# Peptides against a protein of PDB entry 3H8D: the designs that were tried, part 211

Target 1, 122 residues: chain A of PDB entry 3H8D
Amino acid sequence: DMKRQQRFFRIPFIRPADQYKDPQNKKKGWWYAHFDGPWIARQMELHPDKPPILLVAGKDDMEMCELNLEETGLTRKRGAEILPRQFEEIWERCGGIQYLQSAIESRQARPTYATAMLQNLL

## One batch from the design tools (peptide; made by RFdiffusion4, then SolubleMPNN)

Design b2_p29_2_s3 (from b2_p29_2, 13 letters changed)
Fold by OpenDDE base, seed 4:
Structure b2_p29_2_s3 (fold): chain B 122 residues (1-122), chain C 122 residues (1-122), chain A 29 residues (1-29)
Amino acid sequence: as target 1 above (122 residues)
Amino acid sequence: as target 1 above (122 residues)
Amino acid sequence: SIEDYLRSRGYVPLEPEDPPDPPLEIDPN
């Protein structure tokens, strides 16, 4: 449904082992989420020392955040919300288009705004 | 056309007279713009020492930025683009809803995404 | 909360930072 609002968020994180280290020794990661209305459509995690994690609704539900948008509290966290392009730029760089495409082709992806947009591109 | 991308921007500004003053003596204003696709739909200015200025397409064309989105260079200015709510919150606070409504009723407003949204609310 | 979820993933969430303001302009008016 094109009527649903598309919203994007990111949260920086560190590893538990780095929690008490000096700032220079704390390697930051980044957690990203795309919400299609109240429900998550895509999730992405950037790590300083391993490959990105890409997750799409339908295929990766058990690994993705199970909270609806309101329950996450993301909309109330200053600085957490980002522009669509800030998400998409990273998503594309990490191979997200191919990942989502494969999920659609394998019939694992749940239809979302993201799947619809990709299908319009193809 | 609901297919057009809605984008929002803000730029801080100072008065020419404050240009060479110490930072504490420079009073900042804020310039805001809403683009409905390539064309400006709404413009808003917050001033430190006078009432906000509200401008809507059709009614206030001669006072608004005449450049299309690409010509403004706003999309290339780091930190200039903002979330829709960051614009709307200020717009609402400044009486923008009433201003746009009046422009529609007086048949001065050009139809935009903003006018359509307001008409859907009424 | 999102923080609880992130912890469940093995992450320690940090507070997001606000982006810096763009450079100042001079008001032509």
Scores: peptide ipSAE 0.466, ipTM 0.775, DockQ to the pose 0.632
Fold by OpenDDE base, seed 3:
Structure b2_p29_2_s3 (fold): chain B 122 residues (1-122), chain C 122 residues (1-122), chain A 29 residues (1-29)
Amino acid sequence: as target 1 above (122 residues)
Amino acid sequence: as target 1 above (122 residues)
Amino acid sequence: SIEDYLRSRGYVPLEPEDPPDPPLEIDPN
């Protein structure tokens, strides 16, 4: 578990309706992912005008990226990889701790590095 | 050893003689550091007009940053922290593997995460 | 690819920007 590499990524995005607007009128969102080894553990989506979307492995698999890390191409995309803290700061700010904790308590979360870390804090 | 956090940083620098020149005339160098826990394990300096400087803990202590990570303020400097690969790519390109290996073989290198990793490869 | 997945979510992916360099230091050397 703890031997798997933890890698974090983010991709900025815009809405389809904004793709042909001037840059100043494009409302930018951010897609975040935490990979625990080859598989995603957490996903987070920040929107400029709606609540953040928090997703955790096991509970939200159907909505999360189904590609393994290699298949995503994220490791080959310049600027996509971020530091752990760059993910965690946003995760915490968005209520991710509570969300993951609830998923663990309801037995919906798949065990990951993230679940292990949270359980160590609690 | 392996439980210590590995953190990597880089800081761009210019020569004192260039500090008052136009931006286009400032020859930019790069200072790199690998911290194994609180203490520096490797340091690397890229200069625009001279060979890279490679430094490893134990061997080059007198030339390396003597401050622990907290004392450096690097963790509080926006944009200073980099991904491991951003350090390692440059390290390898500059002959860092051979340099560290030689330091280990001569018993000059202090044991660090870097020495352990290299010994595992070899 | 990740771009395909993002499109499936209704997003238009953009290319990440390189993080800005930290402020320059003066090499005393």
Scores: peptide ipSAE 0.465, ipTM 0.773, DockQ to the pose 0.674
Fold by OpenDDE base, seed 1:
Structure b2_p29_2_s3 (fold): chain B 122 residues (1-122), chain C 122 residues (1-122), chain A 29 residues (1-29)
Amino acid sequence: as target 1 above (122 residues)
Amino acid sequence: as target 1 above (122 residues)
Amino acid sequence: SIEDYLRSRGYVPLEPEDPPDPPLEIDPN
């Protein structure tokens, strides 16, 4: 489990309604993913005008990326991969620690690197 | 040993002689470092007009960064930290595998994450 | 693909950009 590679990615996005607007009028969002080996452990979505969406494996599987890492093509997308801290900093700002903790306590979180790390910090 | 954090950095540089030239006339080099925990394991320098410089701990200590990671300030320098593959791709292109292998075989290389990984691949 | 997934979420994916380089240093050598 702890030997699985931890990889982090982000993809910027815009809203469909902004797709054909001038660049200055396109409000960017950011999709984030933490992959624990081939499978996603955490997902996070930043929006310009609504609260962040936090998702954790086990609890939010139906909303999260269902593709394994290879299937996503993220590893082949230049600029998509980010450092762990680039993910964690945003995750923490968005209340991700509390969100994951609650998922663990409610027995909804699937065991991942993320759950293990959080439990080590508590 | 394998529990030490592997961190990678790069810093662009210019030659002192180009310091006051127009931006288009400043030829950039790139300084790379791999830190195995607090200490540097590999260093690499790309120059615009001379061959790459490859350095490995143990063999090239006198030419390499002598500061521990904290002392370098690299972790606080925005944009300096890079993904492992961003280092390894360049390292491989520059003949780093052969260089490190030779250092190991000559018993000049200090044991590091880099030496261990190479030995696992052979 | 990740793009298809993002579209399924109602997002229009954009291409990522490389992070900016850190400030230049002067070659100490």
Scores: peptide ipSAE 0.466, ipTM 0.774, DockQ to the pose 0.690
Fold by OpenDDE base, seed 2:
Structure b2_p29_2_s3 (fold): chain B 122 residues (1-122), chain C 122 residues (1-122), chain A 29 residues (1-29)
Amino acid sequence: as target 1 above (122 residues)
Amino acid sequence: as target 1 above (122 residues)
Amino acid sequence: SIEDYLRSRGYVPLEPEDPPDPPLEIDPN
């Protein structure tokens, strides 16, 4: 049922080694999530000094957030929710389209709103 | 076609008389818009010292923004776009549900995503 | 919580910030 609500979130983070450094020396990363209804469909992690991590449901379940949307508390965290395009712009820039397409072709991706949208574009 | 993209925007404003005052003396208002595809469906204005203004397409066309979404430049204005709930929370608080319902019942409201959603709730 | 998950990934979560307001406009009314 692709009538499920699509919601997107991001959380900034730092590395443990930077916890006690001055603010100017704390390099921020960004954790992103796309929820298709209650369940995560895509996850993305931006790092200041290494390649982005892209994860898609079905293929990467063991690495992705295991919590349903309500359990995450994301909907109650002020400033965490973002617009779809704020996720998609980064996803595209990081090669997410190709990553998800490959997961679909290899029959590893779980069907989600994201897989459906991609298949509509092809 | 309720498959049109729903987009929401807000712009803070000050009164012309406050333009040259110190920041602490500039009372902010907030202009809100809901676009159903290219056309405005709802408009809302929060004023610092008078009641909110609520406007719905069909009924209040002459008072609402006459520009299509692209013409407004809102999509290109950083920070202007907001999440649906950021609009709806204020809309509800200002009595927007009752206002739109009354416009529908009086046959003044133009059919939009907003009217359809409201009718699904009743 | 999401914070616990992020810690399990080796991240220290920070509180998100609200996006900045767009530039002020002048009300023509």
Scores: peptide ipSAE 0.465, ipTM 0.772, DockQ to the pose 0.669

Design b2_p29_2_s4 (from b2_p29_2, 13 letters changed)
Fold by OpenDDE base, seed 4:
Structure b2_p29_2_s4 (fold): chain B 122 residues (1-122), chain C 122 residues (1-122), chain A 29 residues (1-29)
Amino acid sequence: as target 1 above (122 residues)
Amino acid sequence: as target 1 above (122 residues)
Amino acid sequence: SIEEWLESRGYVPLEPEDPPDPPLEVDPE
C-alpha cells in the first residue's frame, strides 16, 4: 500500500572477462532495483554491449533478486541508494512504462506501488 | 498531507571572509532543507565554528528560506538533492527531534509532514 | 548480500561512487 516506503538502489558492475583489464577497457554496467517496502517491485540492468533489461514483479520473479531489502544489504552500502528520479529517468528512457503497462494488461504483473502509479497515470 | 512529496537538499557553503583564501583555509558549512511539497518544513545549518542551527516552519519562518521549492532552483542543482535519511541522520544528531517537539508543544510549529511524523512517533 | 547475488548471476559488482558535492555557496551571514 501507499504506506510502504519506496527505496531505489543501483550497483555498478563489470563482466568477469574484464576484471583484469586496464580501467579504460572495463565496460561498466548498472544494476538497478526499486523496492516497495521489503520486496522488489522493479529491476533494471544497463549493459555496455546489449539492450537494457527491464523486469517487473510477478512477471519476471525468476530473473529478479529474490532477497528482501534487508538481506541485500543495500541500505548499508554507501552510495548504493539513489533518489526515485534517478531510477525513474532511466526506467522511462528504457521503455519501462510500456513494459510495465504490458505486464499489467497481460495480467502478469504483481500489484505494487509501481503498478498503482501507472494505473493512476493512465 | 501524506500525498505531498518530501524532498531534501543540502548545499555546502563558505563564509564571505574565506572566499579568497587558499582551499585549506576555507572552512565549509552545510545548509540543509526539507520541503513538504512546495514549502519548506525544516531547515538546518552546520557551521564550522558555531553550533548547528535548527529551524522549523511556523516557529522560525523569518530565518528560513522564504522561496518555494521551484523558486530555489534546488531541484535543478546537480548533487543538491539528498535522500531523506541523509537529512534525518544529521537532524537527529543535532537534536532536531527535541527541537521540533518543543515547537509543537509551545504551539509554534506549523503542521507539516515532519510534525505529523513526530506525533506518530510519540 | 547483493554482491553475492550479482556474482551468482555472472556479474562482478563494483563499489558505488559517492556523488560529487554541489557547487559551494557563500553564506550571507
Scores: peptide ipSAE 0.470, ipTM 0.784, DockQ to the pose 0.640
Fold by OpenDDE base, seed 2:
Structure b2_p29_2_s4 (fold): chain B 122 residues (1-122), chain C 122 residues (1-122), chain A 29 residues (1-29)
Amino acid sequence: as target 1 above (122 residues)
Amino acid sequence: as target 1 above (122 residues)
Amino acid sequence: SIEEWLESRGYVPLEPEDPPDPPLEVDPE
């Protein structure tokens, strides 16, 4: 049922080695998630000093958050939820369209709202 | 077509008389809008010193923003767009459900996504 | 929680911040 609610979240993070540094020396990363109903459909990680990580359900399940949306507590964390465009703009910039397309073509992607939307664009 | 995109916005405002006052003396209000596709469906105004204003399409057209979404420039104004819940929580707190229900029952409300959602709840 | 999950991956999660408000407008009243 693609009538499931689509919700998007992000959490900033730092590396353990930067915990006790001055604020200006804490290099911030960003963890992003797209939930298609209760389950994650896409995950993305921005790192300050390495390439972005893109993950799609089915293909990358072992690297993605295994918690359902309720278990994450994301819906109760103020400031964590973001607009769809705030996710998609970064996703596109990081090559997410091509990544998901390749996962679909290789038959590795699990059907989600994200795969459906992409297939409507192609 | 209720498949139209639902978008929500808010803009803080001050009174003309407060423009030149110190920041602590500028009483801030909030203007809210719900757009059902290109047209406004609901408008809400929080004022610092008077009751909230609730407006619904069809009933209150003369008091609501007459510009289409593109004409407002809201989509291009950084920080103006908000999540649906950020609108709905305030709407509910201000008695918006009852207001819209009354407008529907009096046959004054124009059919929108908002009216459809309410009718699904009742 | 998501924080515990991120920690298990070697990240230190921070609290997210609300986006800044848009610029003030002047109400024509």
Scores: peptide ipSAE 0.470, ipTM 0.782, DockQ to the pose 0.686
Fold by OpenDDE base, seed 1:
Structure b2_p29_2_s4 (fold): chain B 122 residues (1-122), chain C 122 residues (1-122), chain A 29 residues (1-29)
Amino acid sequence: as target 1 above (122 residues)
Amino acid sequence: as target 1 above (122 residues)
Amino acid sequence: SIEEWLESRGYVPLEPEDPPDPPLEVDPE
């Protein structure tokens, strides 16, 4: 449904092993989420020392945030919400288009705003 | 037209008289814009030493940015684009709802996404 | 919360920071 609000968020994180280190020694990662209405459509994780993780609804539900948007508290977390392009630019750079396309073609992707937009783009 | 993309921007500014002063002596203002597709729908200015300025399309065209969104270069200015709520929160705080409502009632406001949303809210 | 969820996944969430302001402009008025 195109009437659902598309909202994008990111949360920086560090590894448990780094939490007590000096700031300069904390390797920062980034958790990203695209919510299509109340439910996550895409999740993405940038890690300092391993490849990006790309996740799409339907295919990767067990690895994605199962909380609805309200339950996450993301909308109340200052600085967490980002512009669509701030998500999409990273998503594209990480091969997200191909990843989602493959998930659609394999019939693993749940229909979302993200799947609809990709299908419109192709 | 609800299909037009709504985009919001802000630019910090200083007064001409302050441009050569030390950073701590530069009183910063904020220029805000809401673009409804290619054209500005609302403009808002926070000044360090005078009341906020609120401007709405149709009523205040002569005081508002006359450039289309592409011409402004705002989309290419890093950090200029903001979330809708970042604009709306300030707009509401500055009395923007009442201002736009008055412009609609006086038949001075040009129909925009902003006017439509306000009419849906009332 | 998202923090609890991230923690359950073995991440230590940090507080997000606001993006830096764009460069200052001189008021044309």
Scores: peptide ipSAE 0.471, ipTM 0.784, DockQ to the pose 0.710
Fold by OpenDDE base, seed 5:
Structure b2_p29_2_s4 (fold): chain B 122 residues (1-122), chain C 122 residues (1-122), chain A 29 residues (1-29)
Amino acid sequence: as target 1 above (122 residues)
Amino acid sequence: as target 1 above (122 residues)
Amino acid sequence: SIEEWLESRGYVPLEPEDPPDPPLEVDPE
């Protein structure tokens, strides 16, 4: 495995249109990030009204968070950090394995911990 | 660092005498465990009415959980697994660094991820 | 910050909630 620390985070969000609605009417989404050391390796978004968004480093850099881990402040945000399995379980359910595999095969994925783990499985 | 996966868990508990009391009268304790692969490396207990209990592998084997990680069922218990920092923060506050250091110096500690990390710091 | 980034993407970030505690157990003492 890689020497870099793997850290996982999630932030709940709502849409701007729901800001002032009653709590029961706020449809929550979830933003997820996997950081391989200081740099993001994977990002995922769960929306209440559309399919999940899956993003992998190299392929989707322009859509992913461009901030390094320290710049995000995620490590200082209580409750934001999650266990690897909490990320991976959702990632798998959303088709993340296939998505990352396709990105590797098409040579679009930047090498990360995530790509290495998948390649070890194959 | 070691190749073995480091996993941390906590379980809230109450005393047998408080089982049938009203929720506000149930004084909660917290049981913590650090597993270095399948084997426990550190255990810690927070009690509402006595000082914290700190336990390290090798020194305190008879007082620690004797079950391997799979036997505990902790990995299957929702909400039981915690982040490393959630364990370490309490461990440090309870004097765990000094406790483990003393166990190493007295040659009572079994080598674990925890002993290795402390030795790297010294 | 991540909040500013999310806002720039059209999201309103919320504060994360602490995960629920696991079920309470009885200490065997």
Scores: peptide ipSAE 0.470, ipTM 0.784, DockQ to the pose 0.721

Design b2_p29_3_s1 (from b2_p29_3, 14 letters changed)
Fold by OpenDDE base, seed 5:
Structure b2_p29_3_s1 (fold): chain B 122 residues (1-122), chain C 122 residues (1-122), chain A 29 residues (1-29)
Amino acid sequence: as target 1 above (122 residues)
Amino acid sequence: as target 1 above (122 residues)
Amino acid sequence: EEEERRRREELERRLEEFFAKRDKVPLEV
C-alpha cells in the first residue's frame, strides 16, 4: 500500500498544428503524471491557450493516461522523471489540493497514495 | 479487500441509428458490468453486428464506465442487477477467462476481485 | 541490445499514440 513507489514525470508537448513551425511559433504545453506504483494517481496538463487540467484517479479515468507505468516507457525516458516537489508545486498552484479534496468528498476519487496523504494532512 | 461486495449489472442498448426505428428494426446490444465494491472491475458488451467487447480494469480504463457504482444509479434501476453466474456465463462464452488471464500476465490488469479469483483457480 | 532497442521503440510508440489521441505531440525532454 504505502510501500508502492511514488514516481513523477513531466513531458513537454505541442499541438499537431505547431509540429512543423519554427521553434518560436510552437506553443509548448506540459504534461505531468503521478504514478502510485504501476498505476497513475494524478495527471496534470499546462496548456498555453487554456486553463490547467487537473485529473485524479477514479474521477477522471477516461481523460487520464490508460497505460501502466511500465507501458509508458517513462522510467527509461531521460529527463522525464521529476522530483515529487516539482510535481506538487505545480499541482498546488493549479488548485490540485482543492480538486482532490472535492473528489474525495464526493466519493469520486479512487483511493491512492495522493488521497491518503491529503487525508493525513486534513 | 475480499470484503467488497461484488455486484453485476446488465442493460440493453440500441444503436443511435436505430433509436427511432420500429421495434423489429432495432438491433439490441447488451452492456454488462461487474463492480468490485464501488469501482468497475470488468465490462462486457454484446453487439448485434460486431464481436463481443471485453474490458478489464487497468487495461481498458479508457473504454470502460468511469462512474463509480453509486453514480451509475444501476443499483436503483429495476431489473439491471443480475446474478454473478449470469455475468460469468456470458463472460466465459466470450473468452473472458483468457482475456483477463492475458491482461494479468502482461501486467495490464489492475488487481480486482476478478483477478484474484482467476488466480485462485489457476 | 536489439531486443532492448525494439522494446524501447515499442514503448515510445505507445506513449506517442497516447498523446496523439489527445491532440498532442510530445517533445524530447
Scores: peptide ipSAE 0.298, ipTM 0.536, DockQ to the pose 0.541
Fold by OpenDDE base, seed 2:
Structure b2_p29_3_s1 (fold): chain B 122 residues (1-122), chain C 122 residues (1-122), chain A 29 residues (1-29)
Amino acid sequence: as target 1 above (122 residues)
Amino acid sequence: as target 1 above (122 residues)
Amino acid sequence: EEEERRRREELERRLEEFFAKRDKVPLEV
C-alpha cells in the first residue's frame, strides 16, 4: 500500500571502547533507518573506520533492526527523525540504488516502498 | 499517483509596515505549503494579528502560490523544508481537516495526496 | 504522565539494547 507513511531516522553512535574517552577521541558513526509504515525497509550505517553498510528488507532481515517503528521509540526521540532527502542522499552516495536493484533482481528484496520507487525509476 | 513526492515548506514573513522597525517590534507570521509532486496541494498562513488562513487546491487556486515547486526555489532555500508532521500538526490545530473535508464534499477540492489521505481516514 | 514516562524509558531501554547487541553506544541527538 503506497499510502503508508514513510519515515526516516538517524542516530549517531560510538564504539563501546570510546564511551569514556574525551569527546575528541570518540569516533562517531551514524545509523540510518527507513520505515515503510511500521516496518523497516532499509537500513544504513556509516562507520568511521570501515566501509558503509547497506541493508534491505527481505535480504538482510537478520542484520537489520528487529523492532517495529513503535517499539524503537524513534518517533519520540527528539532530533532522530530526518527528511527523506537526508536519507536518500546518503543512500545514493553509498551505492544504495545498485544494492537495492541487485536485491530485487536476485529476488531477495521484500517488496517495500523503496523497491516500488526504484522500479518506477528504472 | 500516490508515488509522487510529498514535500512541505515553511517560510517566516513580517508585515511590510514592520520591515523598518526594531526586531522586537516586528510581528512574525508563517507561510506553509504542501506540494504534491510539483504542484501545491495545501497552503496555510499563521498571522500574528488575525486568524489562520487555510487554502486547498482546486478551491483556492487564485489565492495560493501559482509557481510550481521548482519555480519557487524552496528546495534550494536552506531551512525552508520541514517534516510532514510539522505541517500536519499546525494544519490540524487550525481546523484543516474540516476545511479540506468541506471542500471535498462541495466538490471544490482538486484531488491530491491530501484529499486521498483524508478520505482514507474517514 | 507517569505512565507516559515509564513507557518512554522502556522504549529508550529497548533501543539501547538494540545498539548494545551490535557493539554500538547511541549518542544523544
Scores: peptide ipSAE 0.301, ipTM 0.632, DockQ to the pose 0.749
Fold by OpenDDE base, seed 4:
Structure b2_p29_3_s1 (fold): chain B 122 residues (1-122), chain C 122 residues (1-122), chain A 29 residues (1-29)
Amino acid sequence: as target 1 above (122 residues)
Amino acid sequence: as target 1 above (122 residues)
Amino acid sequence: EEEERRRREELERRLEEFFAKRDKVPLEV
């Protein structure tokens, strides 16, 4: 259903080992999530020391956030919500289009707003 | 979409500790799965030594089979597929109706054929 | 509201636990 609200969130994180270091020595990662209604559709992780992680619903369920949107509390966390383009720009830069396309073609991707939009784009 | 094929499967398992015992000393468990189209909707595990485990999509994703139906190979495993009633009878006996109902009411259950049918039943 | 405050705190805890299980410490946004 195209009427479901699409919402995007971003949370910076650090490694536990960096927790008590000086701020300049805390290398940040970024956790991104796309929710198609209450359910996560895509997840993306930028790490300071390894390649980006791209995850899509259906294919990568076991590695993605298991909390529904309401359970995350993200809608109530000031500054966590981002614009769609703020997610998509990074997603595209990380090869997300190709990743999701491959998941669709292999029939691993669960249909979401994201899969529908990609199929419109191509 | 009510047009998705509903398919049910059952696989016996034994405890690792019983693997090399005499057959009469191998207590069997049973793994059950309900697929709503390509995606798992419900999972159920009968254990010889502990209470049944009930799992529903959306709520228990991290504990459920992450493989889509085709990836599981269950459709090609002789004797694995069971009739809907063979699943439902055990599901009901294990308190599955109440479990799924609670998941729906708490907005944890991802909509599936199973959630729709339960909402018709009640 | 006190109830809403408690709920928010519980959700924040859940989110933190989510990250912790994955060897991450979320930072303030």
Scores: peptide ipSAE 0.300, ipTM 0.529, DockQ to the pose 0.534
Fold by OpenDDE base, seed 3:
Structure b2_p29_3_s1 (fold): chain B 122 residues (1-122), chain C 122 residues (1-122), chain A 29 residues (1-29)
Amino acid sequence: as target 1 above (122 residues)
Amino acid sequence: as target 1 above (122 residues)
Amino acid sequence: EEEERRRREELERRLEEFFAKRDKVPLEV
C-alpha cells in the first residue's frame, strides 16, 4: 500500500579507528535510509574513503538494515529524520535512479514506494 | 492523484505593529502550509494574540494562499520546509482533525491527500 | 516514565550494535 508513510533518516558515523582521535581527525560518513512504512526501501552510505554505496530492497536485503523502523529507534532520535528531498538529492547525485532502474529491470527489486515513483518518472 | 508529493512549510511572521520594536518585543506568529502537489491542501496560523486559525482547501479558499507551490518560492527558502510531523503535531493540537472532518461532513472540503488520510484514520 | 526510558535505552543499544557490526560508530546528530 503506497499510502504507507514515507520517512527518511540520516546518521553520521566514523570508523572505529577514529573514535579516540581529535574531532578534526574523525572523517565522517553518512548513513541514509528510506522507510516505506515499517520496512526499509532504500539505503545509502557516503564514506570518506570509498565510493558511495546504494542499496535497494529486494536486491540488497542482506546488506541493508534488518530492523524495522520501530526497532531502529530512529523516530525517537532527535535530528535523525530528514526531509524526503534531503535523501533524494543525494540519491540522485549518487546515481540512485539508474541503480534502482537496473534493479527493477533485472527483476531484483522488491516493489516499494520508491519503485512506484520511479515508474512514474520514466 | 495521491501520488503527488506532500510538502510542508513554516514561516514566522510578526505583527505589523511590532515591525520597528526591539527583537525581544516582537511577538512572532507562525504560518504553516501543507501542499498536495502544487496546490495547498491545508493552512494554519499560530498567532501571539489570538486563537489559531485553521484552513482547509475547498472550504477556506478565499482565505488561503492563492499561489501554487512554485510561485510561493517556499521550496527555495532555506529553513521553510518542515517534516510532515512538524505540521501534523500542531494541526492536531489545534483541533485540525475535527475541523477537517467537519468540512468533509458539510461537503465543503475539496478532496486532497489530507482528506484521504483522515478517511483512513476514521 | 521508567518504562519508556528503558525502551529508549534498549533501542539506542540496538542501534549502536547495528553500526558496530558494520564497522561504524554513530555520532550524535
Scores: peptide ipSAE 0.300, ipTM 0.636, DockQ to the pose 0.761

